# Peptides against a protein of PDB entry 4Z63: the designs that were tried, part 70

Target 1, 334 residues: chain A of PDB entry 4Z63
Amino acid sequence: LCLGMNDLTGNIPEDLFHLKRLNLLGIQENRLSGSLSREIRNLSSLVRLDVSWNLFSGEIPDVFDELPQLKFFLGQTNGFIGGIPKSLANSPSLNLLNLRNNSLSGRLMLNCTAMIALNSLDLGTNRFNGRLPENLPDCKRLKNVNLARNTFHGQVPESFKNFESLSYFSLSNSSLANISSALGILQHCKNLTTLVLTLNFHGEALPDDSSLHFEKLKVLVVANCRLTGSMPRWLSSSNELQLLDLSWNRLTGAIPSWIGDFKALFYLDLSNNSFTGEIPKSLTKLESLTSRNISVNEPSPDFPFFMKRNESARALQYNQIFGFPPTIELGHNN

## One batch from the design tools (peptide; made by RFdiffusion4, then SolubleMPNN)

Design b2_p13_4_s4 (from b2_p13_4, 7 letters changed)
Fold by OpenDDE base, seed 3:
Structure b2_p13_4_s4 (fold): chain B 334 residues (1-334), chain A 13 residues (1-13)
Amino acid sequence: as target 1 above (334 residues)
Amino acid sequence: STSSWIDTVLPER
């Protein structure tokens, strides 16, 4: 049943919960309000539940033990409070959990040993506090993780060295400290292709450690951190780099010539730094900007990207990496 | 002059 993108108001009719054979319930993008009914437990055949973009409030009901086939739960952009209910945090069937842009709070806890099917987690823009959960690497299929805009004070856990399944990771604006430690840990994530660390590490030095290596890194975004230092030499070994945003930092020195050696680099933003010297001639030879054959079919993160502007203009949403126009931004350097 | 950066979070309305 798909009732999304309407002006439906009020609560879900109770009779809807008598549909025991219902596999898909989509009521997203409405004005539904109140608590999410516990009677969802009666939908024992439910595979997909989308209640996103509504006015739901209260705690998420702890009924997911009665939903053994649930693979997809989308509840983003609501007013949910409390924590992740225990039955949801222990769901063996759940593949995707999206609770972005809610008011969920407390310590983030997931039973990753039980959540054997979890591959995508979006909890961005919540009120989670404390430390990043050290056991996330125990979610052996977890590839996509957005934890941005929470208050995860401290450092990236050492256990994330073992996060082999991790491919797409955003920790943007999560009050993280110690970029050197974070990069030193995350370099061990052999499948990591997308890393977003924007609005963290305020005023720290970007490490220039040649021992750092991100083999499969395609997307690196470390914008608006006020980072000091220079263009990091270790990045030159990330031969698959497609998108680099280091804008709004305090990086100095020359833009190195090796920046033009990235065959797949189509988006480069180094704007609003303190780079000096000449623009490398190698940038004019970027193959990705001259050849139209960028394979559009590469897997992208499940979480969207947003181009934020300092001006009151609405952020542009990009659902795919290749949605970004080919760009070289070097403006506002001294 | 595009004073912009990439993020994964919606701007607060």
Scores: peptide ipSAE 0.421, ipTM 0.861, DockQ to the pose 0.704; fails the geometry check
Fold by OpenDDE base, seed 4:
Structure b2_p13_4_s4 (fold): chain B 334 residues (1-334), chain A 13 residues (1-13)
Amino acid sequence: as target 1 above (334 residues)
Amino acid sequence: STSSWIDTVLPER
């Protein structure tokens, strides 16, 4: 049953929960309000539940143990409060959980040993606090993780060295500290292709440790951190780099010539730093900008990217990395 | 040049 993109108001009719054979319930993009009914437990055949972009409030009901076939739960952009209910945090069937842009709070806890099918997690823009959950690497299929804009103070857990499934990771604006430790840990994520760390590590030094290596890194975004230091030499070994945003930092020194050696680099933003010297001639020879067709069919994160100008401005949304125009931004440097 | 950066979250309302 698909009732999305309407102006439906009120709550879900109780009689809807008598549909025992219902596999898909989509009621997204409405004005549905009140609590999400506990009676969703009666939808025992449910595979997909989309309640996103509504006015739901209260706690998410703890009834997911009665939904053994549920693979997809989309609840982004609601007013949900409380934590992730225990039954949801233990769901063995769940592949994708999206609860971005809610008011969920407390310590983030997932039973990753039980969540054997979880491959995508989006909890961005919530009120989770405390430390990052150390057991996330136990979610052995977890590929896509957005935890941005939560209050995860502290450092990236050491356990994330074992996060082999991790491919797409955003921790943007989560009050993280110790970028050297974070990069030192995350380099062990051998499948990591997208890393977003924007608005963290305020005023720290970007490490220039030649021992750091991100073999499969395609997207690196570490913007607006006021980072000091220079262009990191370790990045030159990430030969698959497609997008680099280090804008709005305090990086100094020259832009190195190796920045033009990236065959797939089509988006470069080094603006609003303190770089000096000449623009490397190698930038004029970037293959992706001169002759290479960018393939639109490459895997991308499940979470969108946003081009932000300030905290109050509306951001442009990009669902695919290749939605970004080919760009070289070097403005507002010394 | 733009005064923008890439993020994965919407601006605060």
Scores: peptide ipSAE 0.422, ipTM 0.861, DockQ to the pose 0.678; fails the geometry check
Fold by OpenDDE base, seed 5:
Structure b2_p13_4_s4 (fold): chain B 334 residues (1-334), chain A 13 residues (1-13)
Amino acid sequence: as target 1 above (334 residues)
Amino acid sequence: STSSWIDTVLPER
């Protein structure tokens, strides 16, 4: 049953929960309010539940043990409070959990040893606090992780060295500290292609450790951190780099010539730094900007990107990396 | 050009 993108108001009719053979319930993009009914437990055949973009409030009901077929739970952009219910945090069937833009709070706890099917997790823009969950790497299929805009004070856990499944990771604006440790840990994530660390590590030095290596890195976003240092030499070994945003930092020195050696680099933002010297001539030879056929069919994160304008509440949403226009932004440097 | 950066979080309301 798909009732999304309407102007439906009120609560879900109780009679809907008598549909024991229902595989898909989509009621997204409405004005449904109140608590999400515990009676969803009666939908024992449910594979997909989409309640996103509503006005739901209260705690998410702890009934997911009665939903053994549930693969997709989308609840983003609601008013949910409390934690992730125990039954949800232990779901062996769940592939995708999206609870972005809610008011979920407390310590983030997932039983990753039980969540054997979890491949996508979006908990961005919540009120989770404490430390990043050290056991996330135990989610052996977890590929896409957005934990942005939570209050995960401290450092990236050492256990994330073992996060082999991790491909797309955002920790934007999560009060993280120690960028050197974070990069030193995350370099061990052999499948990591997208890393977003914007609005963390305030005023720290961007490490220039030549021992750092991100083999499969395609997207690196470390914007608005007030980072000091220079263009990191270790980044030159990331031959698959497609998008680099280091804007709104305090980076100094020259833009190195190796920046033009990235065959797939189509988006470069180094604006609002303190770079000096000449623009590398190699940038004029970027193959991605001269050739029309950028392969549009590359995997992208499940979480959207936002291009935020300084001093503007308006952001452009990009659902795919290739949605970004080919860009070289070097403005506002010294 | 309006200065911008990439993020994965919604604008603060």
Scores: peptide ipSAE 0.406, ipTM 0.857, DockQ to the pose 0.692
Fold by OpenDDE base, seed 2:
Structure b2_p13_4_s4 (fold): chain B 334 residues (1-334), chain A 13 residues (1-13)
Amino acid sequence: as target 1 above (334 residues)
Amino acid sequence: STSSWIDTVLPER
């Protein structure tokens, strides 16, 4: 049953929960309000539940143990409060959980040993606090993770060295500290292609450790951290780099010539730093900017990207990395 | 020249 993209108001009619053979319930993009009924437990055949973009409030009901076939739960852009209910945090069937842009709070707890099918997690823009869950690497199929805009004080857990499934990771604006430790840990994530660390590590030094290596890194965004240091030499070994944003830092020194050696680099933002010297001639030879054949069908994160000017400004949304125009931005340097 | 950066968070909660 698909009732999305209407102007429906009020609560879900109780009789809807009598549809025991229902595999898909989509009621997204409405004005449905009140609590999400616990009677969703009666939808025992449910595979996909989409309640996103509504006015739901209260706690998410703890009834997911009665939904053994549920693979997709989309609840983004609501007013949900409390934590992730225990039955949801232990769901063995769940592939995708999207609860972005809610008011969920407390310590983030997932039973990753039980969540054997979880491959995508979006909990961005919530009120989770405490530490990053150390057991996330135990979610052996977890590929896409957005935990941005929560308050995860401290460092990236050492256990993330074993996060082999991780491909797309955003921790933007999550009060993280110790960028040297974070990069030292995350370099062990062999499948990591997208890393977003914007608005963290306030005023720290960007490490220039030649022992760091991100072989499969395609997208690196570490913007607006007020980072000190220079262009990191270790990045020159990331031969698959497509997008680099280090804007709004305090990076100094020259832009190195190796920045033009990236065959796939089509988006470069080094603006609003303190770089000096000449623009490398190698930037004029970037193959990605001269070639017309960009493959638009590469895998992308499930979470969107936003081009932001400030925290309060409306941002342009990009659903895939190739939505960004080919760009070289070197403005506002010395 | 845009005074912008890339993020993965919505501007509003």
Scores: peptide ipSAE 0.424, ipTM 0.862, DockQ to the pose 0.717

Design b2_p13_5_s1 (from b2_p13_5 with L1K S6D L10M)
Fold by OpenDDE base, seed 4:
Structure b2_p13_5_s1 (fold): chain B 334 residues (1-334), chain A 13 residues (1-13)
Amino acid sequence: as target 1 above (334 residues)
Amino acid sequence: KPLVEDGGLMFTS
């Protein structure tokens, strides 16, 4: 049953929960309000539940143990409060959980040993606090993780060295500290292709340790951290780099010539730093900018990217990395 | 200048 993208108001009719054979319930992009009914438990055949972009409030009901076939739960952009219910945090069937842009709070706890099918987790823009959950690497299929815009104070857990499934990771604006430790840990994530760390590590030095290596890194976004230092030499070994944003930092020195050696680099933002010297001639030879055919490298992150032109501008949402126009931004350097 | 602030998950079925 798909009723999304309407102006439906009120609560879900209770009789809807009598549909025991229902595999898909999509009621997204409405004005549905009140609590999400516990009677969802009666939808025992449910595979996909999309309640996103509504006015739901209260706690998410703890009924997911009665939904053994549920693979997709989409609840982003609601008013949900409390934590992730225990049955949801223990769901063995769940592949994707999206609860972005809610008011969920407390410590983030997932039973990753039980969540054997979880491959995508979006909990961005909530009120989770405390530390990042150390057991996330126990979610052996977890590929996409957005935890941005929470209050995860502290450092990236050491356990994330073992996060082999991790491919797409955003921790933007989560009050993280110690970029050197974070990069030192995350370099061990062999499948990591997308790393977004914007609005963290306030005023820290960007490490230039040549021992750092991100073999599969395609997207690196570490903007607006007031980072000091220079263009990191270790990045030159990330031969698959497609998008680099280090804008709004305090980086100094020259833009190195190796920045033009990235065959797939189509988006570069080094703006609003303190870079000096000449623009490397190698940038004029970037194959991705000279050739009309940018090869779309699948897979892409499941999460959208948000781009602001300035601090006061509305964020633009891009659903795919390749949705970004080919760009070189070097302005506002001294 | 554009600032990429955040990555979220797109939920296309």
Scores: peptide ipSAE 0.032, ipTM 0.686, DockQ to the pose 0.150; fails the geometry check
Fold by OpenDDE base, seed 3:
Structure b2_p13_5_s1 (fold): chain B 334 residues (1-334), chain A 13 residues (1-13)
Amino acid sequence: as target 1 above (334 residues)
Amino acid sequence: KPLVEDGGLMFTS
């Protein structure tokens, strides 16, 4: 049953919960309000539940032990409060959990040893606090992780050295500290292609340790951190780099010529730094900007990217990296 | 009330 993208108001009719054979319930993009009914437990055949973009409030009901076939739960952009229900945090069937842009709070706890099928987790823009869950690497299929815009004070856990499944990771604006430790840990994530660390590490030095290596890194975004230092030499070894945003930092020195050697680099933002010297001529030779035919069949995260041009502007949503226009931004340097 | 600015893979240009 798909009733998304309407102007439906009020509560879900109770009779809907009598549909025991229902596999797909999509009621997204409406004005449905109130609590999400516990009676969803009666939908024992449910594979996909999409209640996103509504006005739901209260706690998410702890009934997911009665939904053994549930693979997809989308509840982004609601008013949910409380934590992740225990039955949801222990779901062995769940592949994707999206609860972005809610009011969920407390410590983030997932039983990753039970969540054997979880591959995508979007909990961005909530009120989770405390430390990052050290056991996330125990979610052996977890590829996509958005934890941005929460209050995870401290450092990236050492356990994330073992996060082999991790491919797309955002911790943007999560009050993280110690960029040197974070990069030193995350370099061990062999499948990491997308790393977003914007609005963290305030005023720290961007490490220039040549021992750092991100083999599969395609997207690196570390904007608006007030980072000091220079263009990091270790980045030159990330031959698959497609998008680099280091804007709104305090980076100094020259833009190195190797920045133009990235064959797939189509988006470069180094704006609002303190770079000096000449613009490298190698930037004019970027193949991605000159050749339209770079068919990059690349996996995209299950969650969108957001671009914000300035602090007062609305963030633009992009569903894929290829949605970004080819860009070179070097403005507002000294 | 939904937040005006959603979280996610966010960067400033």
Scores: peptide ipSAE 0.034, ipTM 0.727, DockQ to the pose 0.469
Fold by OpenDDE base, seed 1:
Structure b2_p13_5_s1 (fold): chain B 334 residues (1-334), chain A 13 residues (1-13)
Amino acid sequence: as target 1 above (334 residues)
Amino acid sequence: KPLVEDGGLMFTS
């Protein structure tokens, strides 16, 4: 049943939950309100539930143990409160959980040992607090993780050295500290292609340790951290780099010539720093900007990117990395 | 009311 993108109001009729053979319920992008009924438990054949972009409130019902086939739960952009219900946090069938842009709170706890199928987790823009869950690497298929805009304090857990499944990771604006430790840990994530750390590590030094290596890194975003230091030499070994945003920091020194050696680099933002010297001539030879035919058919994260052109600007949403226009931004440097 | 939907993989230019 697909009723998305309408002007439906009120609560879901309880009789809808009598549809025991229903595999897909999509009621997204409406004005549905009230609590999400516990009677959703009666939809025992449910594979996909999309209630996103509504006005639902209250706690998410703890009925997911009665939904053994549920693979996709989309609840982004609602008014849900409380935590992730225990049955959801233990779901062995769930592949994708999207609860971004809600009012979920407390400590983030997932039973990753039980969540054997979880591959995508979007909990961005919530009110989770405490520390990052140390057991996330136990979610052995977890590839996409957005935890941005929560109130996680402290450092990236040491256990994330073992996060082999991790490919796309955003921790933007989550009050994280110790960028040196974070990078030192995350370099061990062999499948990490996208790393977004914007609005963390306030005023720290960007490490220039030649021992750091991100073999598969394609997207690095560490903007608006007030980071000090220079362009990190370790980044030059990330030969697959496609997008680099280090804007709105306090980085100094020259832009190194190796920045133009990245064959796939199509988006570079180094604006609003304190870089000096000449623009590297190698930037004028970037193959990705000169050749029209780079069909980079690369996997994108399941969650969107957001870009703000300035602090007062509305964030622009990009669903794919390739949604970003080819860009070189070097403005507002010394 | 939903929050401002600007969370996720955040870039700032």
Scores: peptide ipSAE 0.033, ipTM 0.713, DockQ to the pose 0.460; fails the geometry check
Fold by OpenDDE base, seed 5:
Formats: structure tokens, sequence, C-alpha cells
Structure b2_p13_5_s1 (fold): chain B 334 residues (1-334), chain A 13 residues (1-13)
């Protein structure tokens, strides 16, 4: 049953929960309000539940033990409060959980040993607090992780050295500290292609440790951290780099010539730093900017990207990395 | 009204 993208108001009729053979319930992009009914438990054949972009409130019901076929739960952009219910945090069937842009709170706890099918987790823009869950790497299929805009005080857990499934990771604006430790840990994530750490590590030094290596890194965003230091030499070994944003830091020194050796680099933002010297001539030879055929069909993360043109502007949503225009921003360097 | 989507992967220029 697909009723998304309407102007439906009120609550879900209780009689809808009598549909025991229902595989898909999509009621997204409406004005549905109140609590999400516990009677969802009666939809025992449910594979996909999409209640996103509504006005739901209260706690998410603890009924997911009665939904053994549920693979997709989308609840982003609602008013949900409380934590992730125990049955959801233990779901062996769930592939994708999206609860971005809610008011969920407390410590983030998932039973990753039980969540054997989880491949995508979006909990961005919530009120989770405490530390990052150390057991997250036990989710052996988890590739996409957005935990941005929460209050995860402290450092990236040492256990994330073992996060082999991790491909797309955002921790933007999550009150993280110790960028040297974070990068030293995350370099062990052999499948990591996208790393977003914007608005963390305030005033720290960007490490220039030649032992750091991110083999498959395509997207690195570490903007607005007030980071000190220079362009990190370890980044030159990330030959697959497509997007680099280090804007709004306090980085100094020259822009190195190796920045033009990235064959796939189509987006570069080094603006609002303290870089000096000449613009490398190698930047004028970037194949990605000169050739029209960027037909790179690469897997994109399941979560959207948000770009602000300036600090006061509304963030623009991009669903794919390739949605970004080819860009070189070097402005506001002194 | 739904909450404003301003989270997730954030780029600042």
Amino acid sequence: as target 1 above (334 residues)
Amino acid sequence: KPLVEDGGLMFTS
C-alpha cells in the first residue's frame, strides 16, 4: 500500500493493521500525526515500512520482534522521541534503518551481533548523547553510517579499526575530539570511500603523518574545524580521490602540486584558509574538469549530502556525489 | 510542519 506524497492528515486508521499479508506500507510525505501505533505488530508480512516526512511523535513502538520480514524502516523527518526500541535494535532481518532528523535521545545502543543484515544506518540529526557505540563494527554488513549532528562526546572508538564493512561514514557536527586518533583508527577501514568529519575537532592540528593511508578514499570532507597545519602529505596516496573539502580551517603553507595528480578529483574546496604561494599549474590539467565524460557510475551512500553556499544560507540537498558541480574553490586565503 | 532537513553529510563552503 503506497499512500506517500499526499496531504493526508490525522492518524493511520486502525483497520489498516488488519492487512496481515501487506509487504509494503508507504505513507511518507504526508501530515500524519500522533504516535506510531503499536498495532503495526499485526503486519507480520511487512518488508518495508516508510513513515518518513510526517508529524509523528512519541516513542517508536517496541514491536519489531513481531515483524520478522522487515528489511526497510524509514522514519526520517518526524518528531520521534526516546531511544531505539529493543526489538528494533535486535532485528536480524533489518537491512536499512533511517531515523534521521528526529528527537531520539539517550545513549545509542544496537545489538550488532543480532543485526546480521544491517547494511545502512542513518541516525543523523538526533539528540543521542554519550559515546559512539564501541560494538558498531560487530554489524558485519554495515556499509553506510550517518551519525552526524548528535552529541557524541569523546573520541572515535579503537574498535573501529575492525570496521571492515564501513564504506560511507559521516560524523559531522558530533562534538568529536582528537582528529589524530580518529584518522589513525579509520585508516584501518579498508572499504572506506566517504569520510565526513565537518564541525568537529575544534582548533586541533590536522596530522601530517606519512604513516596514514586511506587506500580507497574518494570523498574527504573535514570543513569548519579551525584545524591548524598544512595540506597533509598522507592524502597524496589516496589516488581515487574525487572530492576534497578542507574549507573554513586555519591551514597554512602552499597548496602542493600533487593535488593536480588526482585523475578523478572534480570537486576541491580549500577556501577560507591561510594558504600561501602560487596556485599549482597541475590543477589546470585535472582530467575530470577537462573531460565531459565523467561517467563514473560509482556507488553512492544512501544518505544525502548537504551543501551550504555560505554560513547563513540554507543547506542544499544532494542525493549523489556526482550531483555536485565540478568546482575549484580557493577563495579567502591570506 | 516536518522538521527541517539540515543534518547528515554536511559540506560547508
Scores: peptide ipSAE 0.034, ipTM 0.704, DockQ to the pose 0.482

